# Peptides against a protein of PDB entry 1IK9, part 172

Target 1, 211 residues: chain A of PDB entry 1IK9
Amino acid sequence: MERKISRIHLVSEPSITHFLQVSWEKTLESGFVITLTDGHSAWTGTVSESEISQEADDMAMEKGKYVGELRKALLSGAGPADVYTFNFSKESCYFFFEKNLKDVSFRLGSFNLEKVENPAEVIRELICYCLDTIAENQAKNEHLQKENERLLRDWNDVQGRFEKCVSAKEALETDLYKRFILVLNEKKTKIRSLHNKLLNAAQEREKDIKQ
Target 2, 207 residues: chain A of PDB entry 1IK9 as posed
Amino acid sequence: MERKISRIHLVSEPSITHFLQVSWEKTLESGFVITLTDGHSAWTGTVSESEISQEADDMAMEKGKYVGELRKALLSADVYTFNFSKESAYFFFEKNLKDVSFRLGSFNLEKVENPAEVIRELIAYALDTIAENQAKNEHLQKENERLLRDWNDVQGRFEKAVSAKEALETDLYKRFILVLNEKKTKIRSLHNKLLNAAQEREKDIKQ
Target 3, 195 residues: chain B of PDB entry 1IK9 as posed
Amino acid sequence: MERKISRIHLVSEPSITHFLQVSWEKTLESGFVITLTDGHSAWTGTVSESEISQEADDMAMEKGKYVGELRKALLSVYTFNFSKESAYFFFEKNLKDVSFRLGSFNLEKVENPAEVIRELIAYALDTIAENQAKNEHLQKENERLLRDWNDVQGRFEKAVSAKEALETDLYKRFILVLNEKKTKIRSLHNKLLNA

## One batch from the design tools (peptide; made by RFdiffusion4, then SolubleMPNN)

Design b2_p21_7_s2 (from b2_p21_7, 13 letters changed)
Fold by OpenDDE base, seed 2:
Structure b2_p21_7_s2 (fold): chain B 211 residues (1-211), chain C 211 residues (1-211), chain A 21 residues (1-21)
Amino acid sequence: as target 1 above (211 residues)
Amino acid sequence: as target 1 above (211 residues)
Amino acid sequence: DKEEEEEEKEEKEFEKKLQNL
């Protein structure tokens, strides 16, 4: 089961933050349980997959698009643009919400809720869920922080090895060329010495022929 | 101002989770505001730095150690060991808590609370704080996740460059030695050829002297 | 001698090939 709690403002009570809890199995499309509270009273209703399908059909909206709009309205919290208006009658327990666009306002959905007999239990459970979510998110954040510190160390270690490898490659090339030149120059000197000995021997032979 | 919410069980109402909010400025030692709620009623009290100091003195405990025990009791939530027992009288509004060790139980602190006239407002504000904390922790989590993915990519990129550098160093060494051997062998062949030419010239000269 | 000039040319070409690696 998935759950999302958001704060909303009701048109009837704009000075009092209300909390909208939505709970669902796998997908919002399969239906959901909606719970509304003002911190003293609570109201709950169940919305079936058939009701979602019927509302989509009545609106002449494609079901996936309709569920996408429901997800934005009910799960996102009141986004910074007051695009969604929430209405609730405490007398009728009728909850409805509208999408306000520039040129068109339309009712996106409506639900019959029931007043919860023991609102304190619903409120305690809601606070427990918030505290559990905080604890889980804190544990995940601590884990991710430790992973980040590990990955940064591992990166610095490999970077330092890479820089040493680059420098060692350049140093190796330079050293090998220097050693090569030394040995090559010894061989060149020996070749030149042997050529000079051949020239001298030829000159002596030419002198011996000339008696 | 810092705040911590924890769930506690009262000895008087062990079936009902209560929520203990503690709020303080910089350090718990400077005093704190304590708020207790059962999701229907709320009670608040202020504990001054002087009261904390007096309780530490009355207990004959070093103040820093006493504040350390208060922090564990009031801010940690009920840890897995029921080391802290919480008591509250709804009639007297007297809150006290005990530390239960193997051989010694002792009262760690006591506070007079006042019943809040509008508990719904306190509960709404508490839920708002929980939702804000969830949103902040989620944003931090998403940031840390993106940083982890970045650091992992950066590590893989440097690792791949390092492996290429190692292979390129070994290949360079091998190639330079092969090239060096080729040139060195040419020079050795030329030296051998020149020595043979010198030997032949000396043999011809020795023949010419014997004629 | 032509052979020494060719060997010096080959050495310079080889040094140039070594410097261009």
Scores: peptide ipSAE 0.017, ipTM 0.824, DockQ to the pose 0.051; fails the geometry check
Fold by OpenDDE base, seed 4:
Structure b2_p21_7_s2 (fold): chain B 211 residues (1-211), chain C 211 residues (1-211), chain A 21 residues (1-21)
Amino acid sequence: as target 1 above (211 residues)
Amino acid sequence: as target 1 above (211 residues)
Amino acid sequence: DKEEEEEEKEEKEFEKKLQNL
C-alpha cells in the first residue's frame, strides 16, 4: 500500500488546515481510500477503479489523463499555485474538488465520505505514518551523506593519482631524453676520434710514399 | 526554536499511542515546552532552566548528565529498549517519567501539564510540522542524490583521464625507445665502418713496408 | 669535413623531429 498525506484548505473553512490522506495499491488508477481530517473529526471513503473510469467518461477525458489530474490534486495537495480547490460538507459528507484555470473552473471529482466513529485512532495512525516517514527519510539522508563522503574521498584519491601520473610522465620523458643525449654524445665522440685516426693514418702514408 | 516529536506509550494507556512534543530554544538545558497528545486531547507545560537545575539537584546528578538523560527520554522517545517509562494522569495533569535499569528504576523528571482548550489546533500544527519536516528531508535527499550523481560523474571523468594518461605514458616510453634504438644503431654502424677502414689502412701500410 | 657536416645535419633534423613531438 502506498500513501500520501497533504495539507489542504476547504472553501468552507479556509482558516482551518485540513489533511487529505490518499492510500492506494500500486496505482491510483486501481482505486484508492481517501481520508479527510481537521485534527478533531475524520471522514473516509473508498473510490473504486470503476468509479474513476466513470468520472473520466462523464468528463469526456481519457482515463490516463484523468488519473494524472487526480494525482496532482489529491497527492500533491494544493500545489504552490491554488490550481485545485477543495470543498467538503460535514452535513452531507460530500467531498468535491475543482481544477481552476484562468478562464474556466471545472469539477475534477466528487466522493461520498463517511464520518469516522473514532477519529483519534485515524489521527494517531496518521501521525505515526508521518513520524515513520521522517525516520525513513532521515536514514536515507544519512546513507546518501555517507555515500557522498565516500565518493568525495574516491575522487580525491584518483585525482591525486592522476596528478602523480602526469608528473611521472613528464619526468620519464625528461630522463629518457637526458640518457639518450649522453649515449649519443659518447657515440659522436667515438666517431670523431675514429675519423681523426683515419686522417692521421692517411697523412702518414702520404709521407712514407714521399724517399 | 527546535522541536522533536516522539511516539510514547503511557503506563496507564499502553494500547493507545501518545505523542510527546518537546520544543526548546538552542539548548534543552535552558528550558523547554512539553506537549502530550492522544490525537483527541492535548496537554502542555513549560519547564524552566531553574526547574531543570532543581530536578538535577534533587536527584544529586550533575546538570549536564541530567540534561543528557532528559534528551534521551524526551527527544528519542522510548528508545528500542523500553529504558524510559512514561506516566500521565489526565485528572491531575501530572506527567512523570522513569529510567528503568535492570535492578533499579528511578524517576527522571515530573511536570505539571495543563489541558489545552483547543486540542485540534495543536494536533493540526503538529501534523503540519511533520509534513514540513518530510518536505525538508525530501529536498535534502534530492540535493544529496544530485550531488552524488555529480561526484560519480566527476570520478568517472578523472578515472578515464587517468587511464588515458597511463596509456599515453607507456606509448611515449615505447616510442622514445624505438627512436633512440634507430639512431644508436646508425651510430654503431658508422663506428663499425670507421673501425674497418682503420684496420684496412693499417694492413695496407704493413704491406707497403714489406714491399 | 663533409661527412661531419652531414652527421651534424642529421642530428639537427633528429633534434627537430624530437621537438615536433
Scores: peptide ipSAE 0.018, ipTM 0.824, DockQ to the pose 0.053
Fold by OpenDDE base, seed 3:
Structure b2_p21_7_s2 (fold): chain B 211 residues (1-211), chain C 211 residues (1-211), chain A 21 residues (1-21)
Amino acid sequence: as target 1 above (211 residues)
Amino acid sequence: as target 1 above (211 residues)
Amino acid sequence: DKEEEEEEKEEKEFEKKLQNL
């Protein structure tokens, strides 16, 4: 089961933050349980897959698009964009919400809730879920932080090896060329010396023929 | 101001999860505000730095060690180790907690609380704080995840450059040695040819003298 | 003369082969 808790403001009680809990299996399309609380009283209702389909049909909206709008309304809370307006009557237990576009507001959905007999139990369970979620997210943060520190160390180690490899390549090239030039110059000097000896021998032979 | 919310069990009401909120400035030693709730009623008390010092003195415990034990008791909640036992009287508004060691239990601290007139406001604010903390931790998780993915890409890029540099170094060394050997062999062949020409010239001169 | 010029040419071609290494 998936769960989302968000804060909402009711049009009838704009000074009192309410909390909207939605619980569902896999997708919101399969139906959901909605719970509303003001921190003293709680109200719960179940919305079936058939009710979601009927509301989509009554709105002449494609079901997937309708469920997409329900997800934005019910799971995101009232973001600062006032796109969704929430209404609730404590007398009738009727919950409804509207989507506000620039020139037109329309009812997006409406649900009958029931007053919970023991609201304190529902509120305690809601707080427990928040505390569990905080603990899980903290553990994930600590894990990701340790992994980040590991990856940074591994990057620095490879970077340092790469820089050493570049420097070692340049040093190798320079050393090999220097050694090669030295050996080559020794061979050139020997060739020149042997040519001079050949020229001298030829000149001596030409002198011996001329007597 | 720092805040921690934890779940606790009261000895008088072991079936009902209570929530313990502690709020403090910089360090718990400077004093703190404690709030207890069962999701219906709330109780709050302020503990001063002087009261913490007095409780430490009455226990004959060093203040820093005492504050260290308060931190474990009040901020960690009842971890599964049952090391801390919490007690509260709704009639007297007296809150106290004990540390349970193997052979000895002792009172760690005691505070007078006051019943909150509007518990729903305190509960709503507590839930708001939990939701804000969840949102902040989710944003941190998303940031750390993106940074981890960046560091992994950067590591793969440097690793690939390093491997190319190693291969290029080995190829350079091999190529330079091959070329050097070729040139050296050409120079050795020229030296041998010139030596043979010198030997032939000397043998011809020795024939001309005998002739 | 001609053999020295051919040897200097071969040395220069060899130095060029070395510089192009």
Scores: peptide ipSAE 0.018, ipTM 0.823, DockQ to the pose 0.059
Fold by OpenDDE base, seed 5:
Structure b2_p21_7_s2 (fold): chain B 211 residues (1-211), chain C 211 residues (1-211), chain A 21 residues (1-21)
Amino acid sequence: as target 1 above (211 residues)
Amino acid sequence: as target 1 above (211 residues)
Amino acid sequence: DKEEEEEEKEEKEFEKKLQNL
């Protein structure tokens, strides 16, 4: 079961915050339970999938679009107050809400609610759900924080190994070039020495021919 | 202002969840406001720093240790139910709680509460605080999740650069050795050729002397 | 002959030292 609690302001009672709880299974389209409370009284209604379909048809709206509008109105929390207007009569237990566009307001939905005999139980359960949600979110946040600290350590360790690898590559290249220059210079010196010995031998032979 | 809401079970009403709200400025030691609710009624009391000090003295407990016990009892939520026992009389508005040790229970604290005239306002404000806390924790969670995903990408990027650096170091070493062996072999061939020319020149000179 | 064999030995030892680094 999924649940969302939102704060709403009723047109009839604009000075007091009301809470709108919506509960559903998997999708809002399959039907939902709506509960309204002012912290003293509670009102609950069940909206069936057939009622949602009928309201979509009565509005000449595609069902998926209509459910999308219901989700925005009932689950978004009080978005910027001006888009959705909530109305409730405590006398008739009739709840309805309107979508306000620039030049047109239209009724988005309406529900018959029933006054709960024991509103304290509904309110206690609502507070329990809020406290459980806080505890879950705190545990998730502590886990993510520890994981972020781990990832940052792992990043610093790899970065430090990478910098050492770059420096070791440059040092290796420099050392290899120095060693090879030494060996090449020894071989060049030997070649020069052998050339000089060959020139001397040729000059001595030219002297022996000239007696 | 800091606030903590906990679920508690009262010895007098073990079948219904109560909510204990504690509110304080910076430290619980400076005093706190305690609010109890059952979702229908609410009771509030203010506990001063002087009352906390007096209760610590009456208990013959060091103030910091006493405040530490208050924090565990009143702010931990219902820890394993057996450590702290909560009592409240709706008639006297007297709240007291006990710490249960293996062989000894002792009164940890007691407060005179006052019945709130408009409990609905207290309950609405409590629910508002829970919803605000949920929204803050969700925003923190989304931020930490995005940061986690960033850190994981950054780690993968550095790891991939490190692996390329290792492979490039090994390839460089191998290529340098191959190039230097080629150049050294050319110099060795030149040295051998010059030695053979020297030997031939010496043999020709020895023939010219015998002739 | 002997000096060439010694130079060829030193070069082989140097190549071995290079391969073992």
Scores: peptide ipSAE 0.018, ipTM 0.824, DockQ to the pose 0.054

Design b2_p21_7_s3 (from b2_p21_7, 12 letters changed)
Fold by OpenDDE base, seed 2:
Structure b2_p21_7_s3 (fold): chain B 211 residues (1-211), chain C 211 residues (1-211), chain A 21 residues (1-21)
Amino acid sequence: as target 1 above (211 residues)
Amino acid sequence: as target 1 above (211 residues)
Amino acid sequence: DEELEEEEKEEEEFENKLLNL
């Protein structure tokens, strides 16, 4: 089961933060349980997949688009201010919400809720869920932090090896060329010496022919 | 101001999860505000730095060690099961807790609380704080996740460059040696050719003298 | 011939030593 808790303001009680909990299986489209609380009272209702489909049909809205609007209204927490207006009658337990566009406001959904007999239990469970979510998110955050520190060390190690490899490649090339030049210059000196010996021998032979 | 909310079980109501909120400035040692709730009622008390010092002195405990025990009791959330026993009288509003060791149980602290007139406001504010903490932790988690993905890409990029640098170093060494050998062999061939010419010239001169 | 082969060997040993071959 998935759950989302949001802060909302009701038109009837704009000075009192209310909490809207939505719980669902796999997708919001398959239906959901809605719970409203003001920190003293609680109200719960179940919305079926058939009710969601009927509301989409009654609005002449494509079901996937309607469910997308429900997700934005009911799961977003603090969506953009003033886009969604929430209404609840404590007398009738009727909950409805409207989408406010520039030129058009329309009812996006309506739900019958039931007053919970033991609101303290619902509130305790809601606080427990928040504390569990905090603990899970903290553990995940500590894990990701340790992994980030590991990845940064590993990056620095490879970067340092890469820089050493680049420098070693350049040094190797320079050293090999220096060594090669020494050997090549020796061979060039020997070639010059042999050419000079050959020229001297030819000059001596030309002198011996000229008696 | 720093805050911690913990689940606790009271000896008087072991079947009902209670929530213990502690709020403090900079350090718990400077005093704190304690709030207890069962999701219906709330109780609040202020503990001063002087009361903390007096309790440490009365127990003959070093203040830093005592504050360390208070942090473990009041801020740990679910510490190891059964190490701390919490007691509260709704009648007297007297809160106290004990540390249970193997051979010794002792009172670690006691606080006078006051019943909050509007518990719903305290509960709403507590839920708001939990939701804000969830949102902050989610944002931090998403940031760390994106940073991890960045660091992993950067590591893979440098690793791939490093491997290419290693291979290019080995290939460079091999290629330079091959090229050097070709040039040296050409010079060796030229030296041999010049020596042969010198030997032939000497043999011709020796023939001309015999002639 | 022998002196030339000795000089070629000494030069080849020098080359190998210089190149670390």
Scores: peptide ipSAE 0.038, ipTM 0.832, DockQ to the pose 0.060
Fold by OpenDDE base, seed 1:
Structure b2_p21_7_s3 (fold): chain B 211 residues (1-211), chain C 211 residues (1-211), chain A 21 residues (1-21)
Amino acid sequence: as target 1 above (211 residues)
Amino acid sequence: as target 1 above (211 residues)
Amino acid sequence: DEELEEEEKEEEEFENKLLNL
């Protein structure tokens, strides 16, 4: 079962934050349980897949698009201000919500709720769920932080090895060229010396031919 | 102001989860506000720095150690099972808690609370704080996740550059040695050719002298 | 002749030292 708690403002009680809980199995499309509370009273209703389909048909909206709008209205918490208007009659237990667009407002859905006999139990369970969610999110945060710190260390280690490799490559290249030039110069000097010895020997032979 | 909400079980009502809120300015040692709720009623009390100091003195405990124990008892939520026992009389509004050790249980503190006239407001504000904390923690988790994904990319990029640098170093070294050997061998061949010419010239000169 | 072979050997040893570094 999935669950989302949102804060909403009712048109009838704009000064009192209400909490809207929606609970569902796998997908919101398959139906959901809606719970409303003001921190003193609670009201619950079950919305079936057939009711969702009927509301989509009554709106002449594609079911997937309609469920997408339900998800925004019921699960987003305070969406962008004034996009969704929530209404609830505590007398009739009738809950309905509207989508407000620039030129049109339309009813997005309506549900009959029932007043919970023991609202304190619903409220306690809701607070427990919030505290559990906080603890789970904190544990995830601490895990991600430790992983982030690990990745930073690993990055610094590879970066430092990379910089050492670049420097070692340049140093090796420079050393190899220096050694190459030294050995080449020795070979060039030996070649020059041998050429001079050959020239001298040829000149001496030409002198010896001239007695 | 800092705030922590915990779930506790009262000895008098072990089947009903209670919520303990502690609110403080900067440090718990400077005093705190304690709020208890069962999701229907709420009770609040203020604990001063002087009361904390007096309780530490009455316990013959170092204040820093005592505040450390208060922090564990009042802020940890359900600490390890049974280490802290919470007691509350709804009639006297007297709240006290004990630390249970292997051979000794001792009172760690006691507070007089006052019943809140509008518990729904306290409960709504508590749920709002939980929802805000969830949203903040989710935003932090999403940020850390994106940063981890960035660091993984950056690590892979540096690793790939490092591997290319290693391979390029080895390839360059191998190419330089091959070129060096080729040029050296040409020079060696020229030296050998010049030596052979010198030897032939010397042998011809020795023949001409014998002649 | 021997001196030239010895110089060629010393040069080969020097080159081998350069190549093995």
Scores: peptide ipSAE 0.026, ipTM 0.828, DockQ to the pose 0.055
Fold by OpenDDE base, seed 4:
Structure b2_p21_7_s3 (fold): chain B 211 residues (1-211), chain C 211 residues (1-211), chain A 21 residues (1-21)
Amino acid sequence: as target 1 above (211 residues)
Amino acid sequence: as target 1 above (211 residues)
Amino acid sequence: DEELEEEEKEEEEFENKLLNL
């Protein structure tokens, strides 16, 4: 079962932070359990897939779009823009929420809740879930941090090898050209020497023909 | 102010998870505020630096060691080994905890708490802190994840450049040697041709002298 | 002939030594 806890402000009690817990299986569309608490009392209701479908139909909204709005309202709480307004009557146990658009607000959904007999148990379980989530997130953070440190070391190692490869390539090219020039110059000197010997031999032969 | 919330089991109520909140400034040694809750009632006490020092002295324990034990007991809760046992009397509001060693248990500390008049406010604030901590840890996780993805890309980029550098070095060496061999072979051929001309000239001169 | 072959061999050894071949 997936769960999300959000803090909300009720229109009736805007100074008292309430907590809205939503629990669902795989998808919010399949239905969910909603729990509201003020840290003293708790109220719970179950919303079926059929109720979600009925609310979507009553709103003349496509079901996937409606579920998308429910997800924003119930799982994200009031986003920083107060796009969703929450109302609850402790007397009727009727919970409803509205989407506030610039020019119009409309009811997005409504649920009948029931007062929990043992709210302390619900509150303790909610705190336990928060502490478990903190521990899981801390373990994930420690893992990601160690992975970052590994990746940074691996990057530095490859970078250092790359820089050495570049320098070694430049050194190789320079050394090979220097060696080649030395050998080539020696061969050129030998060719010049042989040409001079041939010229001298030809000049001597011309002298010997001339007695 | 730093804070840690842990779940504990009280010897008097082992089936009911209690929550132990400890709040302190910079160091636990400077004193702390302890809050206990069962999700319905709350109890709070302030422990001064002088009380911590007195408890350390009464135990004949070095203060830094004692604070180290307090940190393990109060901030880590019962570690998985139940090394710490917690006791609380709702009647006297007396909280005490023991360190359980293999052969001996000893009282590590004791605090007088006071019942909070509005436990719902303390509970709401505690849940708010948990939700804030979850959000902060999630943001840190998302940051670390994005950093990991960046470091992995950067590593792949350098690795690919390194592999290209290696291949380009080998190709350069091979190409330079091929070019050098071609030029050297041309020079060798020229040297051989000049030597053959010198030998022929010498042989003709020897014939002319015998003639 | 022999002296020329020896001189060609010494040159080839020198070239190989310089080129590190």
Scores: peptide ipSAE 0.031, ipTM 0.829, DockQ to the pose 0.059
Fold by OpenDDE base, seed 3:
Structure b2_p21_7_s3 (fold): chain B 211 residues (1-211), chain C 211 residues (1-211), chain A 21 residues (1-21)
Amino acid sequence: as target 1 above (211 residues)
Amino acid sequence: as target 1 above (211 residues)
Amino acid sequence: DEELEEEEKEEEEFENKLLNL
């Protein structure tokens, strides 16, 4: 089961923060339970998949688009631009919400809620869920932080090894060329010496022929 | 101001989860506000730095050790081993807690709480704080996740460059040696050819003398 | 012949020493 709790303002009670809890299985389209509380009273209603389909048809909206608008309205809370207006009558237990665009306001959905007999249980369970969510998110944060510190150390190690490899490649090339030049110069000197010996032998033979 | 909310069980009401909120400035030693709620009623008390010092003296405990035990008791909730027992009388508004060791149980602290006139405001503010904390922790998680993904990409890039550098170093060494051997062998062949010419010239001179 | 083979061997040893240093 998935759950989202959002802070909302009711048009009838704009000075009192209300909390809207929505709970569902896998997808919001399969139906959901909606719970409203002011921290003293609570109201709950169940919305079926058939009611969601009927409301989409009554609005002449494609079901996937309608469910997408329900998800934005009910799970985001009042977005910073008051795009959604929430209304609730404590007398009729009727909850409805409107989408406000620049040129058009329209009712997006409506639900009958029932007053909960023991609102304290609902409020305690809601606070428990918040505390459990905080603990889970803190554990994830600590894990991600430790992983970040590991990855940063591993990156610095490989970077330092890479820089050493680059420098060692340049040093190897320079060293091999120096060694090769030494050996090559010795071979050039020996070739020059042998040419001089051949020239001397030819000059001596030319002297011996001339007596 | 720092705040912690914990779930506790009262000895008098073990079937009803209570919430213990502690709020303080910088350090718990400087005093704190304690709030207890069952989701219907709320009770609040203020504990001064002087009361904390007096309670430590009455217990014959070093103040820093006492504050350390207060922090464990009041901010961790009931640890998994029921090391701390919480008691509250709704009639007297007296809250006290005990530390249970294997061989010794002792009262660690006690506070007078006052019943809040409007518990719904306290509960709404508590839920608001939980929702704000969830949102802040989610934003931190998303940031750390993006940073982890960045660091992992950067590590894989440097690792791949490092492996290419190692292979390129080995290839460079092999290529330079092959080129050097070719040039050296050409010089060796020329030296051998010049020695053969010297030997032939010496043999011809020895024939000319015998002739 | 023997002196030339010894001089070639000393040169190969010297070359190998310079390349392997």
Scores: peptide ipSAE 0.027, ipTM 0.826, DockQ to the pose 0.058; fails the geometry check

